# Ledger of designs, part 19: peptides against a protein of PDB entry 3J47

Target 1, 121 residues: chain A of PDB entry 3J47
Amino acid sequence: IRLTNQLKSLKGLQSKLKDVVEYLDKVINKELPINHTILGKLQDVFNLLPNLGTPDDDEIDVENHDRINISNNLQKALTVKTNDELMVIYISNLVRSIIAFDDLIENKIQNKKIQEQRVKD
Target 2, 26 residues: chain B of PDB entry 3J47
Amino acid sequence: NAQYHLLVKQGDGLLTKLQKYGAAVR

## One batch from the design tools (peptide; aimed at target 2 D12 T16 L18 Q19)

Design b2_p16_6 (made by RFdiffusion4)
Pose (drawn by RFdiffusion4):
Structure b2_p16_6 (pose): chain A 91 residues (1-28, 36-48, 72-121), chain B 26 residues (1-26), chain P 16 residues (1-16)
Amino acid sequence: IRLTNQLKSLKGLQSKLKDVVEYLDKVIHTILGKLQDVFNLNNLQKALTVKTNDELMVIYISNLVRSIIAFDDLIENKIQNKKIQEQRVKD
Amino acid sequence: as target 2 above (26 residues)
Amino acid sequence: ELMEEVKEMMKRAEEL
């Protein structure tokens, strides 16, 4: 789902660029200003990425903790299944 | 870095314990 | 280095 959403966003840019190229050919405004703003707003993320890297590490650790918890419950479920099997054999 | 490594070490320690439990179950 | 260690731990956890 996230991927489909990202693709839709990129699609708009691609189409938008084509339109802009055609517009420029024809010319040979508010949208242009808006685009410039967006441009000013990955490069910058480079310095910002330094912080994001720290946060990504924290979110990784959390995921690891969740996975441990899930393994615990999984072990319990396995034990219950074994007990059920034993009871069936006794029967 | 050292502080960050501390938390990471602890997380690794818990993971080891969980692995030991799994081995005991097997 | 820390990110590598965390990724190694996640791989170990996937082996469970």

Design b2_p16_6_s1 (made by RFdiffusion4, then SolubleMPNN; from b2_p16_6, 8 letters changed)
Fold by OpenDDE base, seed 2:
Structure b2_p16_6_s1 (fold): chain B 121 residues (1-121), chain C 26 residues (1-26), chain A 16 residues (1-16)
Amino acid sequence: as target 1 above (121 residues)
Amino acid sequence: as target 2 above (26 residues)
Amino acid sequence: QLMELILELQKRAASL
């Protein structure tokens, strides 16, 4: 149950991220008008991301283009790191589920042997 | 990506074998 | 057999 729910949640997040990318690509290609409500919600999600390194207020001289590139690179690095962490958690839970199932099988085999001994006595 | 998908596919194959074994013991 | 399979999974998970 817990593993299936985590996998379902991860698949749901992946689907939503794909829908966001497809929307942004259509907006960039001018195939769809900019929906200000969707853009506002995306902006709220970006504002809830841990500040992608506020450059200390003392670097006023980095052109806005370099700040955007640095923020995009840091966002990509954080996205990769988060994906790797979720992957490690998934594998760890899969291994734990396999071990718990093995222990359950062993316990069933032992209980069956104990019942077979009690029927022979 | 490819190594991850290979690992997940192998883990799923193992889980399926374990499930078949658990059904045969039941 | 099952324990060897678990150990192989753990070894593969540790090699990533």
Scores: peptide ipSAE 0.350, ipTM 0.865, DockQ to the pose 0.071
OpenDDE base, seeds 1, 3, 4, 5: peptide ipSAE 0.318, 0.343, 0.344, 0.304; ipTM 0.854, 0.863, 0.861, 0.850; seed 5 fails the geometry check

Design b2_p16_6_s2 (made by RFdiffusion4, then SolubleMPNN; from b2_p16_6, 8 letters changed)
Fold by OpenDDE base, seed 4:
Structure b2_p16_6_s2 (fold): chain B 121 residues (1-121), chain C 26 residues (1-26), chain A 16 residues (1-16)
Amino acid sequence: as target 1 above (121 residues)
Amino acid sequence: as target 2 above (26 residues)
Amino acid sequence: QLLELIKQMQKYAESL
């Protein structure tokens, strides 16, 4: 039950992240007008991401185009890294459940052997 | 991307098998 | 059967 719920939550998060990526791709391709509400929610998600891009305080006019690409690449790299980390956590929880299930089977086999011995005595 | 999706699909397949085994042991 | 499932999980973990 707990693992199935975690998997369902992770799949739901993955689906939502995919929908966000597909939306961003459509906005980048100018297939959809920029929805300010979705952009605001994306900005909120981005503001919740650790600022890995404080430019050190040295003044020089690097054109606004490179800053947007670096921020988008860093945020994409962070989203991919977070997805990879969530996947590793998911696999670790999966392995823990296999071990717990193996122990449950072994305990059931032992209990059955103890019952079979008590019926022979 | 494709390898990641393949890994996730294999993990989901293993989890589904684990759930079936868990239901069969109950 | 369980051992084969564990082996598949190990193979999956090694493929990461």
Scores: peptide ipSAE 0.347, ipTM 0.868, DockQ to the pose 0.084
OpenDDE base, seeds 1, 2, 3, 5: peptide ipSAE 0.337, 0.333, 0.344, 0.341; ipTM 0.870, 0.864, 0.869, 0.869; seed 5 fails the geometry check

Design b2_p16_6_s3 (made by RFdiffusion4, then SolubleMPNN; from b2_p16_6, 6 letters changed)
Fold by OpenDDE base, seed 1:
Structure b2_p16_6_s3 (fold): chain B 121 residues (1-121), chain C 26 residues (1-26), chain A 16 residues (1-16)
Amino acid sequence: as target 1 above (121 residues)
Amino acid sequence: as target 2 above (26 residues)
Amino acid sequence: ELLLLVQEMQKRLEEL
């Protein structure tokens, strides 16, 4: 029973991770804005991951234990990678917003200089 | 976690500088 | 790769 529930939870997490990666690719390609709700939920999942790696002491054959540990380590590494990708997209959008605001300020200064010159002529 | 908070704090520091620059040009 | 992108963004941030 426990093994079947772990396998079901792992499949659910794998599907969710795939959906997050697909969303990340769309945000990298500038097709969608970053969704703060998705980012917050992913951070919550990451903060819960340290609790998934304590083996409670019940009898699992050594050959199945290595495959489960490799799968859990790979899933943890993929979740870290996905969180880092989301973070880079967030910072990239922040920097783009900053550059666009700087350009807006410069354009406003130039327009003011042009108006001051037209009043002197 | 700590590196994430540091990067977010650097982004907030830049946003604050940008807001000050926008206020000085007003 | 990700670290290099973050460093390039920090450099652009210091130029502003």
Scores: peptide ipSAE 0.368, ipTM 0.873, DockQ to the pose 0.062
OpenDDE base, seeds 2, 3, 4, 5: peptide ipSAE 0.344, 0.317, 0.343, 0.350; ipTM 0.870, 0.864, 0.865, 0.870

Design b2_p16_6_s4 (made by RFdiffusion4, then SolubleMPNN; from b2_p16_6, 8 letters changed)
Fold by OpenDDE base, seed 4:
Structure b2_p16_6_s4 (fold): chain B 121 residues (1-121), chain C 26 residues (1-26), chain A 16 residues (1-16)
Amino acid sequence: as target 1 above (121 residues)
Amino acid sequence: as target 2 above (26 residues)
Amino acid sequence: QLLELVLELQKRLDEL
């Protein structure tokens, strides 16, 4: 059961990572807004990652310890990779927010100039 | 990690400057 | 790519 859950979680993570990369590419290309659902799903994966590494404490055999250490190292490496990806998404969101705010400022400046012209006429 | 935190810090700095500019245009 | 995007934002912000 645990190996199947780890494999399912790994496949789910791989699919989500692919969806996030595709999403980031679309954000970079200005084709789509940041999907909060993708961010939420990645946070859920990050929060579930620690739970994938906790052995339920019910069979100690020494051959499992090296496999558990490899699994924990892989999980840690995946956690770092997921954190890096979440942070790239965060920056992409920040960048989009900055661009949108810049456009808002420019629109406000233009509106102010139009009002100043109308008061002079 | 460090380069990435630097990039986040740069983005936050830009957001702060943009907020100041938006407040000055108000 | 991400660094370039931050640099482009810096440039736009310096132009304002």
Scores: peptide ipSAE 0.345, ipTM 0.870, DockQ to the pose 0.068
OpenDDE base, seeds 1, 2, 3, 5: peptide ipSAE 0.333, 0.320, 0.306, 0.312; ipTM 0.868, 0.862, 0.859, 0.861

Design b2_p16_7 (made by RFdiffusion4)
Pose (drawn by RFdiffusion4):
Structure b2_p16_7 (pose): chain A 91 residues (1-28, 36-48, 72-121), chain B 26 residues (1-26), chain P 16 residues (1-16)
Amino acid sequence: IRLTNQLKSLKGLQSKLKDVVEYLDKVIHTILGKLQDVFNLNNLQKALTVKTNDELMVIYISNLVRSIIAFDDLIENKIQNKKIQEQRVKD
Amino acid sequence: as target 2 above (26 residues)
Amino acid sequence: AALEEMAERAAALAEE
């Protein structure tokens, strides 16, 4: 789902660029200003990425903890299944 | 870095314990 | 690096 959403966003840019190129050919306004703003708003992320890296580490750790908890419950389920099997054999 | 490593080390320690439990179950 | 090693170990554990 996230991927489809990202593709939709990039699609708009691609179409928008084509329109801009055609528009410039014809010319040979507000949208252009808006685009410029967006441009000014990955490069900048470079420095900001330094912080994001730290945060990414923390969310990795949290995911690892969750995986451990899920493994615990999984072991319990396995034990219950074994017990059920044993009971069936006894029967 | 050292502080960050500390939390990472603890997380690794817990992971070891969980692995030991899994081995005991097997 | 340590987190990568932890992630590899956690993945191996999940496979078990």

Design b2_p16_7_s1 (made by RFdiffusion4, then SolubleMPNN; from b2_p16_7, 12 letters changed)
Fold by OpenDDE base, seed 1:
Structure b2_p16_7_s1 (fold): chain B 121 residues (1-121), chain C 26 residues (1-26), chain A 16 residues (1-16)
Amino acid sequence: as target 1 above (121 residues)
Amino acid sequence: as target 2 above (26 residues)
Amino acid sequence: QLLDNMLSKLKALQAQ
């Protein structure tokens, strides 16, 4: 039972890490409106937290319950912190993308003005 | 929580502006 | 402000 719960917690952590990696890959690939994905994954993490706290009904020593609760609280805190860090990185990348698009628009405006001047000469 | 939602909302507003710019450049 | 100015310039160029 203890090893199975540790394996389940480790699998849950592994699933969250996989979700973070898949998120990073989707962010790199520019495939999704990221705010819904970050929020959705944050929600999925919060929805998976209750599933980490269902022991199958065999004897949890009180000392293990406190350690499991501390571990789950730490994992929750680490997940929230990781999501906050990913959000900051995301916003930074959005700002960079906006600046790059602004520069592209200004370049297109300048190119159009140069073409209009060449047609008038 | 509230600061997070505010920051996300600001990001969405910027993304919406970016999408409008991208559509007007096409 | 910069973004709004660029959007306004782009709309003006699309109207020409």
Scores: peptide ipSAE 0.354, ipTM 0.864, DockQ to the pose 0.090; fails the geometry check
OpenDDE base, seeds 2, 3, 4, 5: peptide ipSAE 0.320, 0.302, 0.321, 0.300; ipTM 0.852, 0.851, 0.849, 0.851; seeds 2, 3, 4, 5 fail the geometry check

Design b2_p16_7_s2 (made by RFdiffusion4, then SolubleMPNN; from b2_p16_7, 12 letters changed)
Fold by OpenDDE base, seed 4:
Order: C-alpha cells, then structure tokens, then sequence
Structure b2_p16_7_s2 (fold): chain B 121 residues (1-121), chain C 26 residues (1-26), chain A 16 residues (1-16)
C-alpha cells in the first residue's frame, strides 16, 4: 500500500512536471503568460523533496539498497530535471521583465520628448 | 550544463543591457 | 516608481 501510494504520487508528479514543461514551452513561444501559481507549487515540490544526499538511516538489506539507490537516483534526476525547468521559468520571467522594462524605457523616452516639445511651443 | 550556462549568460547579457538602458533613461 | 521596483527586483535576483 505505501509503495503503491509513493508510485502513484511519483506518477502524479511526473504528469504535473510534463504539464509544467508544456506550459513552459508555451511561455517560451509567447503563447501564454507565466503562471506564478505553477512556479510556487513547483518550488514547494522542491522544498518537500527529501534531501537524497545523506545515506544516514540504518540497516536495510542489499536487495533494498539497489532499489533505494535507484529511487534516490530517480528522485535526484527528477530534482535536476525540475531544477532545469525552474531555471527555464526563471529565464522566461527574466526575459518578460526585460521586455516590459524596455517598453517602459521607450515610453519614458517618448514622454520626455513630448514634454520637451511642449516646453518649446 | 553548458546549454544552461549559455542561456544564463544570455539572460545576464540582456539584464546588463537593460541596466544600461535604465541608467541612460535616469 | 515601477521602473525602480523592477531594477531593485533585478538587483535582488543578481544577489541570489
């Protein structure tokens, strides 16, 4: 029962991660705005990922060690993949912020030119 | 790793351009 | 105001 629930949770996470990737691809393609709620949930998933780097807890037989190592490697690989996805989101947000800032700069320059013209008239 | 660093470096380059433009409009 | 907030947020992101 616990193992089946963990596998179901992992499959659910994998599906959600796929949905996030698909969402990110749409954001990169400028088809959709960045959803901060997806980002927050993904960050929460990262914070809830057990620290897979400490072999400090006790005595379980050699046959479970390979399965635990595979699980830890899979979860580490998922953590790396999810870090890469968060990075793509971060860059997409950065690019959006850059575009919005460029537009704001252009608007400020235009407003300054309009004010300078109004002072000359 | 290398593509990630390249993408980060491109983002930093855009950020630096943005900072220069922001400073020029100040 | 908005421009300065964006610049500040960018500076915070560079510090992380």
Amino acid sequence: as target 1 above (121 residues)
Amino acid sequence: as target 2 above (26 residues)
Amino acid sequence: QLLDQMLQKLAELQKL
Scores: peptide ipSAE 0.325, ipTM 0.867, DockQ to the pose 0.121
OpenDDE base, seeds 1, 2, 3, 5: peptide ipSAE 0.302, 0.295, 0.289, 0.306; ipTM 0.861, 0.845, 0.852, 0.859; seed 1 fails the geometry check

Design b2_p16_7_s3 (made by RFdiffusion4, then SolubleMPNN; from b2_p16_7, 10 letters changed)
Fold by OpenDDE base, seed 4:
Structure b2_p16_7_s3 (fold): chain B 121 residues (1-121), chain C 26 residues (1-26), chain A 16 residues (1-16)
Amino acid sequence: as target 1 above (121 residues)
Amino acid sequence: as target 2 above (26 residues)
Amino acid sequence: QLLDEMLRKLEALQAE
């Protein structure tokens, strides 16, 4: 039962991660705004991923060791993928902030020029 | 790792420039 | 590049 729940949770995480990647691609392409709720959920997943890979010390069998190692490797791979996605989100937010700030400054420069022209007239 | 750190470093450089620009606009 | 040019323009406007 516990292993099936972990596998189901991992599949759910993988699906969510795919949805986040698709969302990030749309954000990079400027098709959609960044969803802070998706980012927060991805951070929560990242914080929970290290904890999902520690089986609490409850017994059972040598055949589970290879499956546990595969699950831990898959979880590590998903953690790396999640980190890469979080980074892409961070950079996308940074770039958007830079553009918005550039626009703000250009507006301020234009406003200063308009004021200087009004003082000369 | 290295490409990731390079990309973060580039982002931090842009952020620093942005902060300097924001301070100059204030 | 564009941001650096905007910074340079703003520094020039502050020096006046």
Scores: peptide ipSAE 0.297, ipTM 0.848, DockQ to the pose 0.065
OpenDDE base, seeds 1, 2, 3, 5: peptide ipSAE 0.294, 0.273, 0.271, 0.315; ipTM 0.848, 0.839, 0.847, 0.844; seeds 1, 2, 3, 5 fail the geometry check

Design b2_p16_7_s4 (made by RFdiffusion4, then SolubleMPNN; from b2_p16_7, 11 letters changed)
Fold by OpenDDE base, seed 1:
Order: structure tokens, then C-alpha cells, then sequence
Structure b2_p16_7_s4 (fold): chain B 121 residues (1-121), chain C 26 residues (1-26), chain A 16 residues (1-16)
């Protein structure tokens, strides 16, 4: 019962990680707006990942050690990949914020020029 | 790692410039 | 380039 529940939870986590990666790809491709709440939850998952690798130190047979090490290495590699995707999204958001701010500055400069012209007339 | 930190640092520098200008426009 | 030009224009507008 406990092992079956752990396997189900791990499969559920793997599915959720896949859905997150797919969401991140859609955001990179500008198909979806960046959701800050999803990004924050994803960062929280990454901060918890070092703690997810603590097996409670009780009773895993030596034959499972190699399979567990391969699974942990794959999870670590997936974590690194998703960190890289999060970085690309962060930079993309930063660039968009810079452009939007540049447009705001230009709009304010134009508004000031229009006011100065109205005072001279 | 080093390229990541450089890119983040450049982004933070741009954000800081943006904040200074946003305050000057207000 | 564009951002630096906008920066310069804002500094001019702050001196008036």
C-alpha cells in the first residue's frame, strides 16, 4: 500500500512537471502571458527539490539503489532544465517590462511637448 | 552559471535604471 | 540606444 501510493505520487509529480514545462514553452513562444503565481509556485517546488531527495533512511534493498540513483539523477537533470526555462522566462519578462517602460517615457515626453506648445499659443 | 549571473546582473541594472526614470517621470 | 535617448530627454525635462 505505501509503495503503491509513493509510485502514484511520483507519477503525479512527473505529470505536473511535464504540464509546467509545456506551460513554460507556451510562455516563451508568447502563446500565453506569464502568470506570476505559476512562476512563484514553480520556484517554491525548486527550493523544495533538495529536500525531496531525502529518503527516510529506513529499508531500501541494494537492488533498488541503482534505480533510485538513476531516477534521482534524471530528476536533477529535469530540475536544471526547468531552471534554465525559468531563467529564459524571467529575461523575457524583464525585456517586455523595459519596452513597456520605454513606451511610457516616450508618451510622457510627447504629452509634455504638447503642453509646452499649448502654453506658447 | 557565470553567463546566467551576468545576464541577471545586466537585467537588474536595466530594472534599476527603469525605476529611477519612473520616479523622475512621476 | 532608444532607452539612452529617452533617459537624456527625461534629464532635460527635469532641468526645466
Amino acid sequence: as target 1 above (121 residues)
Amino acid sequence: as target 2 above (26 residues)
Amino acid sequence: LLLDQMIEKLNELKKE
Scores: peptide ipSAE 0.301, ipTM 0.851, DockQ to the pose 0.064
OpenDDE base, seeds 2, 3, 4, 5: peptide ipSAE 0.288, 0.266, 0.304, 0.277; ipTM 0.836, 0.834, 0.853, 0.843; seed 4 fails the geometry check

Design b2_p16_8 (made by RFdiffusion4)
Pose (drawn by RFdiffusion4):
Structure b2_p16_8 (pose): chain A 91 residues (1-28, 36-48, 72-121), chain B 26 residues (1-26), chain P 16 residues (1-16)
Amino acid sequence: IRLTNQLKSLKGLQSKLKDVVEYLDKVIHTILGKLQDVFNLNNLQKALTVKTNDELMVIYISNLVRSIIAFDDLIENKIQNKKIQEQRVKD
Amino acid sequence: as target 2 above (26 residues)
Amino acid sequence: TEEIEEMDKRVNELFE
């Protein structure tokens, strides 16, 4: 789902660029200003990425903890299944 | 870095314990 | 980062 959403966003840019190129050919405004703002707003993320890297580490650690908890419950389920099998054999 | 490594080390320690439990179950 | 990646590999192996 996230991927489809990202693609929709990029699609708009692609179409928007084509329109802009055609517009410029014809000319040979508010949208242009808006685009410029967006441009000013990956390069900048470079410095910001430094911080994001730290945060990514923390969300990785959290995911690892969750995986451990899930494994614990999984072991319990496996034990219950074994016990059920043993009871069936006895019967 | 050292502080960050500390938390990472603890996480690894818990993971080891969990692996030991899995081996005991097997 | 390397230590976290190693832990992730170990968690994946545990679940396999």

Design b2_p16_8_s1 (made by RFdiffusion4, then SolubleMPNN; from b2_p16_8, 9 letters changed)
Fold by OpenDDE base, seed 1:
Structure b2_p16_8_s1 (fold): chain B 121 residues (1-121), chain C 26 residues (1-26), chain A 16 residues (1-16)
Amino acid sequence: as target 1 above (121 residues)
Amino acid sequence: as target 2 above (26 residues)
Amino acid sequence: MELIKEMEKKLAELQA
């Protein structure tokens, strides 16, 4: 039962990671705004990743040790991959924030110039 | 890692400058 | 890198 649940959770994580990659690609392409809820859920998945690798101490057959090491290395590689994905999200948010703020500043400068011109007339 | 941290640091620095400018224009 | 430089350029244009 536990191994089947771990495999199902890993498949679920893999599917979710694929969905995150696809979302990231849309964010990079400026097709979608960054959804903070997706980011938060992704961070929660990462915080849970260390807990997904705890074998309860029942039955370390030596044949599972190599599979567990491969699984842990894969989980670590997945963690690194999604850290890289989170990094791309962060950069994309930063870029959007800067553009939006740039536009806000320009709008304020223009409004100020219009007001100054109206006071001179 | 290092290149990313540098990029994030540069972005945060730019955001901070932008925030200061926006506060001065307000 | 290039995008950050473009953003820095825009910020400089807003300060002028």
Scores: peptide ipSAE 0.356, ipTM 0.868, DockQ to the pose 0.070
OpenDDE base, seeds 2, 3, 4, 5: peptide ipSAE 0.300, 0.261, 0.335, 0.326; ipTM 0.850, 0.848, 0.866, 0.853

Design b2_p16_8_s2 (made by RFdiffusion4, then SolubleMPNN; from b2_p16_8, 11 letters changed)
Fold by OpenDDE base, seed 2:
Structure b2_p16_8_s2 (fold): chain B 121 residues (1-121), chain C 26 residues (1-26), chain A 16 residues (1-16)
Amino acid sequence: as target 1 above (121 residues)
Amino acid sequence: as target 2 above (26 residues)
Amino acid sequence: MELIKEMERKLAALRA
């Protein structure tokens, strides 16, 4: 249950992020008008995220090279962590699938034995 | 990345074998 | 991660 819910939540988040990307593409391509309210909310979301290697155009100082490297390292660490979590979820779902099939096979074997016994009686 | 893809491929292979076994028991 | 980065890039392109 817990791992399935985590996978479902992550898939849901991924789908929503794709929807946002598609929306932004349509706005960039001038297929849709710019909605400032949506852009403001997206900006708020990005401001809450750790800086994923978008240097602010205004800070071209040598001190920022270290901050950019730290940001890139953080992004890499977050990517690795996310990949590890996804892997754990995948393996857990695979194991659950295997167990469920094993139980199904065992149940079928037992049912067959019961039917064969009833025919002999 | 390569290790992850290998693990996924192995898992999918095991799942496929298990499905074939389940179909043979049916 | 790549999807989030792509969203950030697109948002930055709209601000430029």
Scores: peptide ipSAE 0.340, ipTM 0.803, DockQ to the pose 0.017
OpenDDE base, seeds 1, 3, 4, 5: peptide ipSAE 0.353, 0.316, 0.326, 0.291; ipTM 0.872, 0.804, 0.866, 0.856; seed 1 fails the geometry check

Design b2_p16_8_s3 (made by RFdiffusion4, then SolubleMPNN; from b2_p16_8, 11 letters changed)
Fold by OpenDDE base, seed 1:
Formats: structure tokens, sequence, C-alpha cells
Structure b2_p16_8_s3 (fold): chain B 121 residues (1-121), chain C 26 residues (1-26), chain A 16 residues (1-16)
């Protein structure tokens, strides 16, 4: 039962990771704004990843140990990959925030200049 | 990792400068 | 890489 649940969770994580990659690509392409709820759920999944690799002390035959080590290394590699993806999201949000704020500042400067001109006339 | 932290630090520095500028224009 | 470059360019514009 536990191994089947771990495999199902890993498949679910892999599917979710694929969905995150697809979302990331849409965010990079400026097609979608960053959804903080998706990001938060992704962070929660990552915080739970260390707990997904705790074998309870059930006698795992030596032949499964190599497969489990490969699975754990793959899960670690997937974690690194998604941290890199989260990084790209963060940078994309930062750049968007900078652009939006720059535009806001320019608009305020222009509005102030228009007001100063109206007071001189 | 190190390049990421550097980039995040640069971005946070830019955001902070942007916030200061926006507060000065307000 | 390109997004980082755009952020650096925008940082330079805000410093001018």
Amino acid sequence: as target 1 above (121 residues)
Amino acid sequence: as target 2 above (26 residues)
Amino acid sequence: MELIKQMEEKLAELQA
C-alpha cells in the first residue's frame, strides 16, 4: 500500500511539475500573470518533498535499494529543476514589477509637469 | 545557486531603489 | 539570461 501511494504521489508530483513548467513558459512568454496561489502550492509541495523520501524501516530488499536511490536522485533533480523554474518566475515577476513601477513614476512625473504648466498659465 | 542568489539580490536592490524613487515622487 | 539583461537595463534607466 505505501509503495503504491508513493508511486502515485510521485506521478502526481511529476504531472504537477509538468503543469508548473507549462505555466512557467506562459509566464515567461507574458501570456499569464504569476499566480501567487500556484507558487505557494508549489512551495508547499517542495517543503513536503523531504518527507516523501523517508522510508519507514520496512525491510526493503537490496534490489529495491538501487531503484529507490535512483528515484530519490531523480526526485532531488526534479526539486532542483523546479527551484530553477521558481527562480525564473521570481525574476519575471520582479521585472514586471519594475516595468509597472517605472511606468507609474513616469506617469506621475508627466502629471506633475502638466499641473506645473497649468499654474504658470 | 550562487548566480541565482546574486540575481535575486540585484533584483531586490533594484526593487528597493524603485520603491524609494516612487516614495520620493509621491 | 535575456530577462536578467532586461532587468539590468531597467536598473540602469532608473539610475539615470
Scores: peptide ipSAE 0.362, ipTM 0.869, DockQ to the pose 0.067
OpenDDE base, seeds 2, 3, 4, 5: peptide ipSAE 0.297, 0.275, 0.311, 0.292; ipTM 0.849, 0.850, 0.860, 0.854; seeds 3, 4 fail the geometry check

Design b2_p16_8_s4 (made by RFdiffusion4, then SolubleMPNN; from b2_p16_8, 12 letters changed)
Fold by OpenDDE base, seed 1:
Structure b2_p16_8_s4 (fold): chain B 121 residues (1-121), chain C 26 residues (1-26), chain A 16 residues (1-16)
Amino acid sequence: as target 1 above (121 residues)
Amino acid sequence: as target 2 above (26 residues)
Amino acid sequence: MELIKQMEEKLKALQA
């Protein structure tokens, strides 16, 4: 039962990771804004990843040790991959924040210039 | 990793400068 | 890299 649940969770994580990659590609392409809810859920998945690797101590057959090591290495690789994805999201948010703030500053400068011109007339 | 951290650091530096400028214009 | 450079240039233009 537990191994089947871990496999199902891993498949679910893999599917979600694929969805995140697709979302990231859309964010990189400026097709979608960064959704903080998706980012939060992704962080939650990461915080749960260490807990997905705890074998309950009950049946360490030696044949499972190599599979567990491969699974742990795959989970670590998935963690690294999703960290890289989170990094791309962070950069994309940073870029958008800078653009939005730049536009705000420009609008304020223009408004100030218009007001100064009206006081001189 | 290192190139990404450099990019993030550059972005954070730019954001900080932009924030200072926005505060000076306010 | 290029996008950050464009943002830095835009920030300089706002300071002028």
Scores: peptide ipSAE 0.348, ipTM 0.867, DockQ to the pose 0.070
OpenDDE base, seeds 2, 3, 4, 5: peptide ipSAE 0.312, 0.289, 0.295, 0.272; ipTM 0.857, 0.855, 0.855, 0.842

## One batch from the design tools (peptide; aimed at target 1 I89 S97, target 2 L7)

Design b2_p17_1 (made by RFdiffusion4)
Pose (drawn by RFdiffusion4):
Structure b2_p17_1 (pose): chain A 91 residues (1-28, 36-48, 72-121), chain B 26 residues (1-26), chain P 17 residues (1-17)
Amino acid sequence: IRLTNQLKSLKGLQSKLKDVVEYLDKVIHTILGKLQDVFNLNNLQKALTVKTNDELMVIYISNLVRSIIAFDDLIENKIQNKKIQEQRVKD
Amino acid sequence: as target 2 above (26 residues)
Amino acid sequence: EAEEELEEIEEENEELE
């Protein structure tokens, strides 16, 4: 789902660029200003990425902890299944 | 870095315990 | 359910990578 959404966003840019190229050919405004703003707003992320890296580490550790909890419950389930099998054999 | 490593080390320690439990179950 | 939770965590990690 997230991927489809990203693709939709990129599609808009691609179409928008085509339109802009055609517009420029024809010319040979508010949208242009808006685009410029967006441009000014990955390069900048470079410095910001430094911080993101730290945060990514924290969310990786959280995920590892959740995996462990899931394994625990999984072990319990496996034990219950074994007990059920034993009871059936006795019967 | 050292502080960050500390938390990482603790997380690894818990992971080891969990692995040991899984081996005992097997 | 636990296996599903693991799959969701794996997906989260893949998205983060």

Design b2_p17_1_s1 (made by RFdiffusion4, then SolubleMPNN; from b2_p17_1, 7 letters changed)
Fold by OpenDDE base, seed 1:
Structure b2_p17_1_s1 (fold): chain B 121 residues (1-121), chain C 26 residues (1-26), chain A 17 residues (1-17)
Amino acid sequence: as target 1 above (121 residues)
Amino acid sequence: as target 2 above (26 residues)
Amino acid sequence: SALKELEEIQKELEELN
């Protein structure tokens, strides 16, 4: 009973993680704005994932072991993919912030040059 | 992995440029 | 909604722990 429930939850988790990955791909492609609340919740989910990998030593029937291992490997792969996508989003936001700051500095330099010209005239 | 490291390096390069500009405006 | 899906994922992870 407990193992069957864990397998069902893992399958649900895998499906939902796939949907999150698809959302993150749209954000990377600038099709959607970044939602900070979504990113925060994703980080919380990732912090909980390391606890999914310890099988407690309960008697696992050999036939269920292969299905459990396949599901765990797929979930781990989806987790890694989602982490990579989150990282790309973070860097993309950082780059945008840097560009905006560079433009602000350039505007400030231009304004100083205009003021210096007005004082000489 | 390699693409991620390239993105990180680009971000670091932009940060260093930003620091240089910030120092030039002071 | 991606937020609702994430909340469900979080609950499933809490149940697995």
Scores: peptide ipSAE 0.425, ipTM 0.827, DockQ to the pose 0.032
OpenDDE base, seeds 2, 3, 4, 5: peptide ipSAE 0.320, 0.335, 0.294, 0.271; ipTM 0.853, 0.861, 0.847, 0.837

